# Designs tried in a protein design run: peptides against a protein of PDB entry 6PSE. Part 50

Target 1, 78 residues: chain A of PDB entry 6PSE
Amino acid sequence: PSEEEEYARLVMEAQPEWLRAEVKRLSHELAETTREKIQAAEYGLAVLEEKHQLKLQFEELEVDYEAIRSEMEQLKEA

## One batch from the design tools (peptide; made by RFdiffusion4, then SolubleMPNN)

Design b2_p15_3_s1 (from b2_p15_3, 7 letters changed)
Fold by OpenDDE base, seed 3:
Structure b2_p15_3_s1 (fold): chain B 78 residues (1-78), chain C 78 residues (1-78), chain A 15 residues (1-15)
Amino acid sequence: as target 1 above (78 residues)
Amino acid sequence: as target 1 above (78 residues)
Amino acid sequence: DEIEAFFQAILEEAA
């Protein structure tokens, strides 16, 4: 049988004491996993904001660069 | 009592049928939360990579910009 | 942005 099938059988045949312990275990794991999920989301948003700021700076620099490049080209062609 | 205390009491007083159902519920939520956590981590990594690529492009543009700016300054001062 | 929306959804669910 698969591990899933074995686990299902265990749950069906388990005594109340084991079931209560399993509820506690699963609750703990769920809480930890939820915290980790939230932390990952918070971090991801922070990186997105950093990327956005960098993109704005990049676009501003591109404008300035093209202006100087164009002026330089005009001077060289004159 | 807090919700946590009430839940703890419920688990202690629950019948086996309720406990088995709760194990199933928690297992399901844990699986879903785990999937979301993993997805969040993957997205976070993707954004980091995008930011890194953008940063490299920005740094390259800065170098080129400073080169042209310097050349232009020299021409104007001559 | 899909990624941003995903992260926001996680945080909104947790709130």
Scores: peptide ipSAE 0.658, ipTM 0.879, DockQ to the pose 0.977
Fold by OpenDDE base, seed 1:
Structure b2_p15_3_s1 (fold): chain B 78 residues (1-78), chain C 78 residues (1-78), chain A 15 residues (1-15)
Amino acid sequence: as target 1 above (78 residues)
Amino acid sequence: as target 1 above (78 residues)
Amino acid sequence: DEIEAFFQAILEEAA
């Protein structure tokens, strides 16, 4: 039997005291996992913002670079 | 009483059939939340990689820009 | 952005 089937059997055969303890355990794990999920999302959004700001700076530098490159090329052709 | 205290009382007074259903519900929610947490972590790493590649491109462009800027400044001073 | 939307959805669900 799979681990899932074995666990299902354990739950079916368990006494109320074990079931209450399992509810408490699962509730705790769910709360912790939820906090970690939220923290991951917050961190991800922060990195997205950093990337966005960097992209804007890069695009500005590209414009300035092309301007100087074009001027330099014109000077060399003259 | 707080929602937590009310829930704790519900669990304490519940029959085995309700407790088994609650274990099943919590297990399902935990599995879903865990998948979302993992997905969030994977997306976060992808964005970090994109930002890193962009930073490398930006630094290369800065070097090229400073080279042309310096050459242009020397030409103007001569 | 699909990734941004995913992160925002997580935070909205938690709010």
Scores: peptide ipSAE 0.658, ipTM 0.878, DockQ to the pose 0.981
Fold by OpenDDE base, seed 4:
Structure b2_p15_3_s1 (fold): chain B 78 residues (1-78), chain C 78 residues (1-78), chain A 15 residues (1-15)
Amino acid sequence: as target 1 above (78 residues)
Amino acid sequence: as target 1 above (78 residues)
Amino acid sequence: DEIEAFFQAILEEAA
């Protein structure tokens, strides 16, 4: 049997005291995991914003660079 | 009393059938939340990598731009 | 953006 099946059997055969302890354990783990998930999402959005700002700066610089490059090319060909 | 205190009381007074159902519910939620947390972390790392690559490209372009700008300045002053 | 939407969904669920 799988661990899942064994765990299911344990839950089915468990006394109330064990079940209450398991509810407490799972509740605690769920709360912690939820906080971590939220934190990960917050950090992810922060990085996305940083990337977006950087991309805008990069695109502006590309335009300026191509303008100067083109002018330089024309000057050298003359 | 807080919701937490009320829930704790409910768990203390609950029958085994309710407790087993609660263990099942919490286990399911924990599994889902864990998957979401992991995916959030993976996405966060992907965005970080994209930002890093973009930053490197930006820094390279800055160097090239300043070189051309400087050359152009010299040509115009001559 | 799929990633942004995913992060937003997490935060919306928590709110």
Scores: peptide ipSAE 0.657, ipTM 0.879, DockQ to the pose 0.976
Fold by OpenDDE base, seed 2:
Structure b2_p15_3_s1 (fold): chain B 78 residues (1-78), chain C 78 residues (1-78), chain A 15 residues (1-15)
Amino acid sequence: as target 1 above (78 residues)
Amino acid sequence: as target 1 above (78 residues)
Amino acid sequence: DEIEAFFQAILEEAA
């Protein structure tokens, strides 16, 4: 039998005291995992914003670069 | 009393059938939340990598830009 | 953005 099947059997055969403890354990783990999930999402959004700002700076530099490149090309063609 | 205190009382007074159902519910929610947390972490790493690659491209463009700027300045000083 | 939408959905669910 799988660990999942063994756990299911344990739950079915468990006494109320064990079940209450298990509810408490699972509730705690769920709360922790939920906090971690939220934190990951918050951090992810922050990184996305940083990437967006960097992209804007990159695009501005590209415009400046092309302007100088074009000016240089014109000077060399004369 | 807080919702937390009310829930704690419910668990303490609950019958085995309710407790088993609650264990199942919490286990399911924990599994789902865990999957979401893992996915969030994976996405976060992907975004970090994208930002890193963008930064490298930006730095390369800065070098090229400064090279042309310097050349242009030299030509104008002559 | 798929990733942004995913993160936003997590935060909306938590609110």
Scores: peptide ipSAE 0.657, ipTM 0.878, DockQ to the pose 0.974

Design b2_p15_3_s2 (from b2_p15_3, 8 letters changed)
Fold by OpenDDE base, seed 2:
Structure b2_p15_3_s2 (fold): chain B 78 residues (1-78), chain C 78 residues (1-78), chain A 15 residues (1-15)
Amino acid sequence: as target 1 above (78 residues)
Amino acid sequence: as target 1 above (78 residues)
Amino acid sequence: DEIEEFFKAILEEAA
């Protein structure tokens, strides 16, 4: 039998006191996991924003670079 | 009374059949939330890697830009 | 952005 099947049997045969304790345990773990999930999402959005700002700066520098490159090329061909 | 206190009383007064159902519900939600948390962490890492690669490209362009800028400046002062 | 929408969905669900 799998661990899942064994756990299912445990729940089926458990006394109310054990079941109440298990509800409390699972509720606590769910709350913690939910908090961690939310924190991960908030952090992820922050990194996405940073990446976006960096992309804008990169594109601006590319424009400036191409301008100077073009000017330099013209001077060499004249 | 808070929702948390009301839920605690419900669990305390609940019959075994309700408690078993609640364990099943919470186990399912915990599994789903855990999967989402893991996915969020994986996405967060992917975004960090993308940002890092972009930063490297940006720094490389800055070096090239400063080289051309300096050359242009020298030509103007000569 | 798929990743952005995923993160936003998590936060919306939690609200």
Scores: peptide ipSAE 0.652, ipTM 0.878, DockQ to the pose 0.977
Fold by OpenDDE base, seed 4:
Structure b2_p15_3_s2 (fold): chain B 78 residues (1-78), chain C 78 residues (1-78), chain A 15 residues (1-15)
Amino acid sequence: as target 1 above (78 residues)
Amino acid sequence: as target 1 above (78 residues)
Amino acid sequence: DEIEEFFKAILEEAA
């Protein structure tokens, strides 16, 4: 039998005391996992914002670079 | 009483059938929340990698820009 | 951005 099947059997055969303990365990794990999920989302949004700002800076620098490059090329051609 | 206290009381007074159902419910929610957490982490990593690559490109462009700017400045001073 | 919307959805659900 798979671990999942064995767990299901355990739950079906368990006494109330074990079941209450399992509810407590699962509730705790759910709370922690939820917190971690939220933290991951918050962090992800922060990184996205940083990437966006960096992209804007990069594009601005590209414009400035092309301007100087073009001016330099014109001077060399003259 | 708080919702948490009421829930705790419910668990303590519940019959085995309710407890088994609650274990099933919590297990399901935990599985889904875990999946979302993992997905969030994967997305976060992807964005970090993109930001890192962008940062490298930006720094390379800065070097190129400064090189041309410096050359231009030298030509103007001569 | 799909990723951004995913993160926002998580936070909205948690709020």
Scores: peptide ipSAE 0.653, ipTM 0.878, DockQ to the pose 0.980
Fold by OpenDDE base, seed 3:
Structure b2_p15_3_s2 (fold): chain B 78 residues (1-78), chain C 78 residues (1-78), chain A 15 residues (1-15)
Amino acid sequence: as target 1 above (78 residues)
Amino acid sequence: as target 1 above (78 residues)
Amino acid sequence: DEIEEFFKAILEEAA
């Protein structure tokens, strides 16, 4: 049998004391995992914002660079 | 009483059938939350990589820009 | 952005 089937059988045959302990364990793990999920999302959004700011700076520099490059090219060709 | 205290009392007084159902519910939520946490982490790493690549491109452009800017300034001052 | 929407959805669910 699969681990899932074995676990299902354990739950089915378990006494109330074990079941209550399992509810407590799972509740704790769920709370921790939920917190970690939220933290990951918050961090991800922060990095996205940083990337966005960097993108804007990059595009601004590209404009400035092309302006000077064009002027320099005109001087060389004149 | 807090919601946590009320839930704890519910678990303590619950019948085995309810407890088994709660174990099943919590197991399902934990599995889903775990999957989402992992996905969030993977996405976070992807965004970090994109930001890193953009940073490298930005720094390369800064070098090129300063080179042309300096040359142009020398021409103006000569 | 799919990634951004994913993160926002997580935070919205938690609120």
Scores: peptide ipSAE 0.653, ipTM 0.878, DockQ to the pose 0.971
Fold by OpenDDE base, seed 1:
Structure b2_p15_3_s2 (fold): chain B 78 residues (1-78), chain C 78 residues (1-78), chain A 15 residues (1-15)
Amino acid sequence: as target 1 above (78 residues)
Amino acid sequence: as target 1 above (78 residues)
Amino acid sequence: DEIEEFFKAILEEAA
């Protein structure tokens, strides 16, 4: 039997006191996991914003670089 | 009474059938929330890697840009 | 962006 099947059997055969304790345990774990999920999402959005700003700066520099490169090439070929 | 206090009272007074159903519900929500947390972490790592690669490219371009800028300035002042 | 929307969806659900 799988662990899931064994757990299901345990829940089915458990006394009310065990079931109440399990509800409490699961509620606590759900609250913690939910907090961690939210924190991960907030952090992810922050990194996305940083990447976006960096990309804009990179694109601006690339334009300026190509302009100077082109001018330099023209000066050398003249 | 708070919602938490009301929920605690409900759990305390509930019959075994309700408690088993609540364990099942909470287990399902915990599994889903855990999956979302893991996926959020994976996405966050992917974005971090993209940002890192972009930063390296930006730094390389900045070095090349400053070199050409300096050469151009010298040519103009000579 | 799919990743951005995923993160936003998580935060919207929590709000």
Scores: peptide ipSAE 0.653, ipTM 0.878, DockQ to the pose 0.980

Design b2_p15_3_s3 (from b2_p15_3, 8 letters changed)
Fold by OpenDDE base, seed 3:
Structure b2_p15_3_s3 (fold): chain B 78 residues (1-78), chain C 78 residues (1-78), chain A 15 residues (1-15)
Amino acid sequence: as target 1 above (78 residues)
Amino acid sequence: as target 1 above (78 residues)
Amino acid sequence: SEIEEFFRRILEEAE
């Protein structure tokens, strides 16, 4: 049988003391995993905001660059 | 008592049938939460990579901009 | 974006 089937059998045949311990273990792991999931989402949104701000700065610099490039080109052609 | 304390009491006084059902519930939620955590981490890394590439492009443009700015300033001062 | 919506969903579910 698969590990999943073996685990299911274990749960079915387990004593109450083992079951209570397993509930405690799973509750703890769920709480930790949930916290990590939330933290990952918060960090992800922060990075997205940073990327957005960087993109705005990049686009502003592109405008300034093209302005100077164009002026320089005009001077060279004069 | 807090919800946590009430839950702890429930687990302590529960019958085996309830405990087995709770193990099943928690196992399912843990599996789903773990999957979401992993996906959040993967997305976070993808966004970080995008931000990094954008930063490299920005820094390259800054170098080009300063080169033209400096050349223009030299021409104006001549 | 899809990624942003995913992150927001996670945080909304936590509320």
Scores: peptide ipSAE 0.676, ipTM 0.878, DockQ to the pose 0.967
Fold by OpenDDE base, seed 1:
Parts: sequence; structure tokens; C-alpha cells
Structure b2_p15_3_s3 (fold): chain B 78 residues (1-78), chain C 78 residues (1-78), chain A 15 residues (1-15)
Amino acid sequence: as target 1 above (78 residues)
Amino acid sequence: as target 1 above (78 residues)
Amino acid sequence: SEIEEFFRRILEEAE
């Protein structure tokens, strides 16, 4: 039998005291996991924002670079 | 009473049938939340990698830009 | 982006 099937059987045959303890355990794990999920999302959005700012800086530098490159090319052709 | 206190009372006074159903519900929510947490972590790492690659490109362009800038300055001073 | 929308959804559900 799979672990899932064994667990299902345990729940089915469990006494109220065990079931209450299991509800408490699962509630705690759910709360913890939910908090971690939220933290991951917050961090992810922060990194996305940083990436966006970096992209803007990069594009600005590209414009400046092309301007100088073009000027340099003109000087060399003259 | 808080929602937490009310829920705790509900669990304390609940019949086995309700408790088993609650274990099932919480197990499902935990599994779902865990999956989302993992996915969030994976996405976060992907964004970090994209940001890192962009940073490398930016730094390379900075080097190239400074080289041209310096050359241009030398030409103007001559 | 899809990733951004995913993160935003998570945070919206938490509110």
C-alpha cells in the first residue's frame, strides 16, 4: 500500500484525540507554508522590480553608446 | 471571542466525522499551498537568473562605452 | 508577465 493509502486508513480508524491533534498539526503546517509562500511572492516581485530598473539603465546606456559610436564612425570616415 | 478561539472550540467539541473531514480539507489545502510555494521559489530563481544575465550584459556595455569614450576624448584633445 | 501575475495573485489572495 502507498503512504497515502496507509495515511487514509489511519485517519479512518483514528480516535478523536488523534484527529484533534492532527487538525492542530496540519493547521500549523498550513500557516507556516502559507507564510513562506507569501514571502516568496514578495521577494519575487522585488527582484522583478530590480530587473526592471536595471533594464531601463541598460537601455539608456545603449542609447548613449550608439551616439558615441556614430560620432566616432563619422570622425573616422572624414 | 476571536475566530481562532471559536475554531479551537469547534475542534474541541467536534464529532469524529467532522474531524476526519477537517483533516481531509487541511491536507488538501496544505498540498495546494505547498505546490504554490515551490512554484513561487522556482519563478524567483528564474527571475534572479534573468537579472544576473542582464547585469553581465550591462557591465560589458559599460566597458565598451568607457573604451569609446576614452578614445573620443583623446581625439578631441589631440 | 506571467511570473509577475502569479506573484501578485498570491499576495492578493493573502489580503
Scores: peptide ipSAE 0.677, ipTM 0.877, DockQ to the pose 0.974
Fold by OpenDDE base, seed 4:
Structure b2_p15_3_s3 (fold): chain B 78 residues (1-78), chain C 78 residues (1-78), chain A 15 residues (1-15)
Amino acid sequence: as target 1 above (78 residues)
Amino acid sequence: as target 1 above (78 residues)
Amino acid sequence: SEIEEFFRRILEEAE
């Protein structure tokens, strides 16, 4: 049997004391996992914002670079 | 009483049938939340990698820009 | 962005 099937049997055959302990365990794990999920989302949005700012800076530099490159090219052609 | 305290009382007073149902519910929610956490981590890593690549491109462009700027400045001074 | 929407959804659900 799969671990899931074995666990399901355990739950069905368990006494109330075990079930209460399992509810407590699962509640704790769910709370922790939820916090981690939220933190991951917050961090992800922060990185997205940083990337966006970097992209804007990059695009500004590209404009400046192309201006100088074009000027230099014009000087070479003249 | 807090919702947490009320829930704790509910668990203590609950019958096995309710407890088994609650274990099932919590297990399902934990599994879903875990999948979302993992996906969030994967997305976060992807964004970090994108930002890193953009940063490398930016730094390369800065080097190229400074080279042209310096050359142009030297031409002005000469 | 799909990624941004995903993160925003998670945070919205947490509120």
Scores: peptide ipSAE 0.677, ipTM 0.878, DockQ to the pose 0.971
Fold by OpenDDE base, seed 2:
Structure b2_p15_3_s3 (fold): chain B 78 residues (1-78), chain C 78 residues (1-78), chain A 15 residues (1-15)
Amino acid sequence: as target 1 above (78 residues)
Amino acid sequence: as target 1 above (78 residues)
Amino acid sequence: SEIEEFFRRILEEAE
């Protein structure tokens, strides 16, 4: 039998005291995991924003670079 | 009484059938939340990598830009 | 993006 099947049997045959303890355990783990999930999402959004800002800076620099490059090219051709 | 206190009382007074159902519910929610947490972490890492690649490109462009800028400045001073 | 929407969904569900 799989661990899942064994666990299912345990739950099915468990006494109320064990079941109450298991509810408490699972509730705690769920709360913690939920907080971690939320934190991961918040962090992810922050990084996305940082990436966006960097992209804007990059594009601005590209414009400046092309301007100077073009000017330099014109001077060489004159 | 808070919702938490009311829930605690419910668990304490619950019948085995309800408790088993609650264990099943919580197990399911925990599994789903865990998967989402993991996925959030994976996505976060992916975005970090994208940001890093962009940063490298930006830094390379900065070098090229400064080279041309410096050359242009030298020509103006000559 | 898909990633952004995923993160936003998580936060929305947490509200």
Scores: peptide ipSAE 0.678, ipTM 0.878, DockQ to the pose 0.973

Design b2_p15_3_s4 (from b2_p15_3, 9 letters changed)
Fold by OpenDDE base, seed 1:
Structure b2_p15_3_s4 (fold): chain B 78 residues (1-78), chain C 78 residues (1-78), chain A 15 residues (1-15)
Amino acid sequence: as target 1 above (78 residues)
Amino acid sequence: as target 1 above (78 residues)
Amino acid sequence: SEIEEFFRRILEEAA
Protein backbone atom coordinates (compact mmCIF):
# COMPACT_ATOMS: atom_id res chain seq x y z
CA PRO B 1 0.00 0.00 0.00
CA SER B 2 1.10 3.58 -0.66
CA GLU B 3 2.01 5.91 2.22
CA GLU B 4 -1.22 7.80 1.46
CA GLU B 5 -3.31 4.62 1.82
CA GLU B 6 -1.50 3.68 5.04
CA TYR B 7 -2.07 7.17 6.46
CA ALA B 8 -5.76 6.99 5.54
CA ARG B 9 -6.05 3.66 7.36
CA LEU B 10 -4.27 5.11 10.41
CA VAL B 11 -6.78 7.99 10.54
CA MET B 12 -9.72 5.56 10.23
CA GLU B 13 -8.52 3.35 13.10
CA ALA B 14 -7.08 6.09 15.36
CA GLN B 15 -8.36 6.97 18.83
CA PRO B 16 -9.76 10.46 19.56
CA GLU B 17 -6.55 11.45 21.42
CA TRP B 18 -4.41 10.76 18.33
CA LEU B 19 -6.91 12.54 16.06
CA ARG B 20 -6.88 15.68 18.28
CA ALA B 21 -3.08 15.70 18.25
CA GLU B 22 -3.09 15.32 14.44
CA VAL B 23 -5.53 18.24 14.05
CA LYS B 24 -3.18 20.37 16.18
CA ARG B 25 -0.11 19.28 14.15
CA LEU B 26 -1.78 19.93 10.78
CA SER B 27 -3.12 23.32 11.95
CA HIS B 28 0.39 24.37 12.99
CA GLU B 29 1.96 23.22 9.69
CA LEU B 30 -0.79 24.96 7.69
CA ALA B 31 -0.20 28.24 9.57
CA GLU B 32 3.58 28.07 8.97
CA THR B 33 3.21 27.13 5.29
CA THR B 34 0.68 29.95 4.80
CA ARG B 35 3.12 32.50 6.31
CA GLU B 36 5.90 31.24 4.02
CA LYS B 37 3.59 31.46 0.97
CA ILE B 38 2.68 35.07 1.82
CA GLN B 39 6.34 36.00 2.38
CA ALA B 40 7.29 34.46 -0.99
CA ALA B 41 4.59 36.54 -2.73
CA GLU B 42 5.76 39.75 -0.99
CA TYR B 43 9.38 39.11 -2.03
CA GLY B 44 8.26 38.27 -5.59
CA LEU B 45 6.40 41.57 -5.94
CA ALA B 46 9.41 43.48 -4.58
CA VAL B 47 11.68 41.89 -7.23
CA LEU B 48 9.11 42.66 -9.96
CA GLU B 49 9.11 46.32 -8.89
CA GLU B 50 12.94 46.44 -8.95
CA LYS B 51 12.92 44.83 -12.41
CA HIS B 52 10.38 47.40 -13.63
CA GLN B 53 12.49 50.33 -12.37
CA LEU B 54 15.60 48.83 -13.98
CA LYS B 55 13.73 48.44 -17.30
CA LEU B 56 12.74 52.13 -17.21
CA GLN B 57 16.37 53.14 -16.59
CA PHE B 58 17.51 50.85 -19.42
CA GLU B 59 15.02 52.36 -21.88
CA GLU B 60 16.10 55.89 -20.87
CA LEU B 61 19.76 54.99 -21.45
CA GLU B 62 18.86 53.47 -24.86
CA VAL B 63 17.32 56.80 -25.91
CA ASP B 64 20.40 58.74 -24.76
CA TYR B 65 22.73 56.23 -26.45
CA GLU B 66 20.90 56.43 -29.80
CA ALA B 67 21.02 60.25 -29.64
CA ILE B 68 24.81 60.29 -29.20
CA ARG B 69 25.31 57.46 -31.74
CA SER B 70 23.28 59.37 -34.33
CA GLU B 71 25.19 62.61 -33.66
CA MET B 72 28.53 60.79 -33.95
CA GLU B 73 27.45 59.12 -37.22
CA GLN B 74 26.42 62.50 -38.66
CA LEU B 75 29.81 64.01 -37.76
CA LYS B 76 31.65 61.12 -39.46
CA GLU B 77 29.53 61.30 -42.63
CA ALA B 78 29.86 65.15 -42.99
CA PRO C 1 -13.68 33.72 24.01
CA SER C 2 -11.47 34.14 20.93
CA GLU C 3 -12.12 32.12 17.76
CA GLU C 4 -8.95 30.19 18.55
CA GLU C 5 -10.23 29.26 22.03
CA GLU C 6 -13.63 28.29 20.62
CA TYR C 7 -11.98 26.13 17.94
CA ALA C 8 -9.79 24.46 20.58
CA ARG C 9 -12.90 23.67 22.64
CA LEU C 10 -14.66 22.28 19.55
CA VAL C 11 -11.71 19.93 18.90
CA MET C 12 -11.69 18.81 22.56
CA GLU C 13 -15.41 17.97 22.58
CA ALA C 14 -15.72 16.64 19.00
CA GLN C 15 -16.68 13.08 18.06
CA PRO C 16 -14.22 10.86 16.12
CA GLU C 17 -16.23 11.33 12.89
CA TRP C 18 -15.78 15.13 13.05
CA LEU C 19 -12.08 14.77 13.95
CA ARG C 20 -11.44 12.46 10.95
CA ALA C 21 -13.20 14.92 8.65
CA GLU C 22 -11.12 17.79 10.09
CA VAL C 23 -7.86 15.85 9.54
CA LYS C 24 -8.93 15.29 5.91
CA ARG C 25 -9.82 19.00 5.45
CA LEU C 26 -6.56 20.25 6.98
CA SER C 27 -4.50 17.73 4.97
CA HIS C 28 -6.11 18.98 1.75
CA GLU C 29 -5.54 22.66 2.62
CA LEU C 30 -1.93 21.95 3.62
CA ALA C 31 -1.26 20.14 0.32
CA GLU C 32 -2.80 23.00 -1.69
CA THR C 33 -0.97 25.72 0.29
CA THR C 34 2.32 23.81 -0.06
CA ARG C 35 1.86 23.60 -3.85
CA GLU C 36 1.21 27.36 -4.01
CA LYS C 37 4.29 28.08 -1.85
CA ILE C 38 6.47 26.01 -4.20
CA GLN C 39 5.01 27.74 -7.26
CA ALA C 40 5.61 31.17 -5.66
CA ALA C 41 9.26 30.21 -5.07
CA GLU C 42 9.64 29.06 -8.70
CA TYR C 43 8.11 32.30 -10.02
CA GLY C 44 10.34 34.34 -7.69
CA LEU C 45 13.45 32.64 -9.10
CA ALA C 46 12.25 33.23 -12.68
CA VAL C 47 11.79 36.97 -12.00
CA LEU C 48 15.22 37.15 -10.32
CA GLU C 49 16.80 35.56 -13.40
CA GLU C 50 15.03 38.01 -15.73
CA LYS C 51 16.16 40.93 -13.55
CA HIS C 52 19.74 39.61 -13.58
CA GLN C 53 19.78 39.32 -17.40
CA LEU C 54 18.36 42.84 -17.72
CA LYS C 55 21.03 44.18 -15.34
CA LEU C 56 23.77 42.59 -17.48
CA GLN C 57 22.33 44.20 -20.62
CA PHE C 58 22.10 47.55 -18.82
CA GLU C 59 25.75 47.36 -17.71
CA GLU C 60 26.86 46.49 -21.28
CA LEU C 61 24.94 49.46 -22.69
CA GLU C 62 26.40 51.72 -19.98
CA VAL C 63 29.93 50.73 -21.06
CA ASP C 64 29.11 51.38 -24.74
CA TYR C 65 27.46 54.72 -23.86
CA GLU C 66 30.47 55.91 -21.83
CA ALA C 67 32.80 54.94 -24.71
CA ILE C 68 30.85 57.05 -27.23
CA ARG C 69 30.38 59.91 -24.71
CA SER C 70 34.12 60.00 -24.03
CA GLU C 71 34.96 59.93 -27.76
CA MET C 72 32.48 62.75 -28.44
CA GLU C 73 33.88 64.83 -25.55
CA GLN C 74 37.44 64.36 -26.88
CA LEU C 75 36.36 65.53 -30.36
CA LYS C 76 34.74 68.66 -28.89
CA GLU C 77 37.76 69.52 -26.70
CA ALA C 78 40.35 69.00 -29.52
CA SER A 1 1.96 39.72 -15.96
CA GLU A 2 0.79 36.23 -15.01
CA ILE A 3 3.43 36.04 -12.26
CA GLU A 4 2.45 39.43 -10.83
CA GLU A 5 -1.24 38.43 -10.81
CA PHE A 6 -0.36 35.18 -9.05
CA PHE A 7 1.50 37.03 -6.26
CA ARG A 8 -1.28 39.62 -5.94
CA ARG A 9 -3.90 36.86 -5.68
CA ILE A 10 -1.98 35.22 -2.82
CA LEU A 11 -1.78 38.50 -0.90
CA GLU A 12 -5.42 39.41 -1.59
CA GLU A 13 -6.61 36.02 -0.29
CA ALA A 14 -4.57 36.54 2.89
CA ALA A 15 -5.98 40.07 3.52
Scores: peptide ipSAE 0.673, ipTM 0.876, DockQ to the pose 0.972
Fold by OpenDDE base, seed 3:
Structure b2_p15_3_s4 (fold): chain B 78 residues (1-78), chain C 78 residues (1-78), chain A 15 residues (1-15)
Amino acid sequence: as target 1 above (78 residues)
Amino acid sequence: as target 1 above (78 residues)
Amino acid sequence: SEIEEFFRRILEEAA
């Protein structure tokens, strides 16, 4: 039998005391995992915003660079 | 009483059938939440890498821009 | 983006 099947059998045959302990364990793990999931999402959105701001700065610099490059090119051609 | 205290009382007074159902519910939610947490972490790392690459490109452009700007400044001063 | 939508969904479900 798979681990999942064995666990299912354990739950089915378990006494109330074991079941209450298992509910407590699972509730705790779920709370922790949920908090970590939320934190990861918040952090991810923050990084996305930073990346977006960086991209805007990069595009602005590209415009300025091309302006100077073009002027320099014209001077060299003359 | 808080919701947490009420839930604790429910677990303490619950019959085995309810407890088994709760173990099943919590196990399912934990599995789903864990999967989402892992995916969030993976996505976060991907975005960090994208941001890092963009920053490197930006820094390279800054170097090139300052070189041309300096050359143009010298030409204007002469 | 898909990633942004994923993160937003996580936070919306938690709210």
Scores: peptide ipSAE 0.673, ipTM 0.877, DockQ to the pose 0.963
Fold by OpenDDE base, seed 4:
Structure b2_p15_3_s4 (fold): chain B 78 residues (1-78), chain C 78 residues (1-78), chain A 15 residues (1-15)
Amino acid sequence: as target 1 above (78 residues)
Amino acid sequence: as target 1 above (78 residues)
Amino acid sequence: SEIEEFFRRILEEAA
């Protein structure tokens, strides 16, 4: 039997004391996992914003670089 | 009483049938939340990698830009 | 982006 099937059988045959403990365990794990999920999303959005700002800086530098490169090329060809 | 205290009381007074249903509900929510947490982590790592690659490109462009800027400045001063 | 929308959805659902 799969672990899922074994767990399902355990739940069906479990006493109320075990079931209450399992509800408490699962509630705790759900709260922790939810907190971690939220934290991951917050961090992800922060990195996206940093990446966006870096992209803007990169594009500005590309414009400046191409201006100087073009001027230098014109001077060499003249 | 807080919702948490009310829920705790409900769990203590609940019949086995309710407890089994609650274990199933919590197990399902935990599985879904875990999947979302993992996906959030994967997306976060992907964005971090993209940001890192962009940073490397930016630093390379800065080096190239400073080289051309310096050469241009030297040519103007000569 | 899909990633940004995913993160925003998570935070909206948690609010």
Scores: peptide ipSAE 0.673, ipTM 0.878, DockQ to the pose 0.975
Fold by OpenDDE base, seed 2:
Structure b2_p15_3_s4 (fold): chain B 78 residues (1-78), chain C 78 residues (1-78), chain A 15 residues (1-15)
Amino acid sequence: as target 1 above (78 residues)
Amino acid sequence: as target 1 above (78 residues)
Amino acid sequence: SEIEEFFRRILEEAA
């Protein structure tokens, strides 16, 4: 049998004391995993914001670069 | 009593049938939450990579910009 | 973006 099937059987045959302990265990793990998920999302959004700021800086620099490049080109043509 | 205390009491007084159902519920939620956590981590890494690539492009442009700026400055000084 | 929406969804559901 698969581990899942074995676990299912265990749950079916378990005494209340075991079941209560399992509820406690699962609740704890769920809480922890949920916190981690939230933290990951918060961090992800922060990185997205950083990337956005960097993009803005990049675009500003592109404008400045093209301005100087154009000026230089004009000077060379003269 | 807090919700947590009420839940704890519920678990303590619950019949096996309820406990089994609760184990099933919690297991399901844990599985889903775990999948989401993993997905969040994967997305986070992807965004980090994108930011890194953008940073590299930005730094390249900075070098090019400074080169032209310097050349232009030299021409003006002459 | 899809990624941003995913993160926002997570946080919204947790709120």
Scores: peptide ipSAE 0.674, ipTM 0.877, DockQ to the pose 0.968

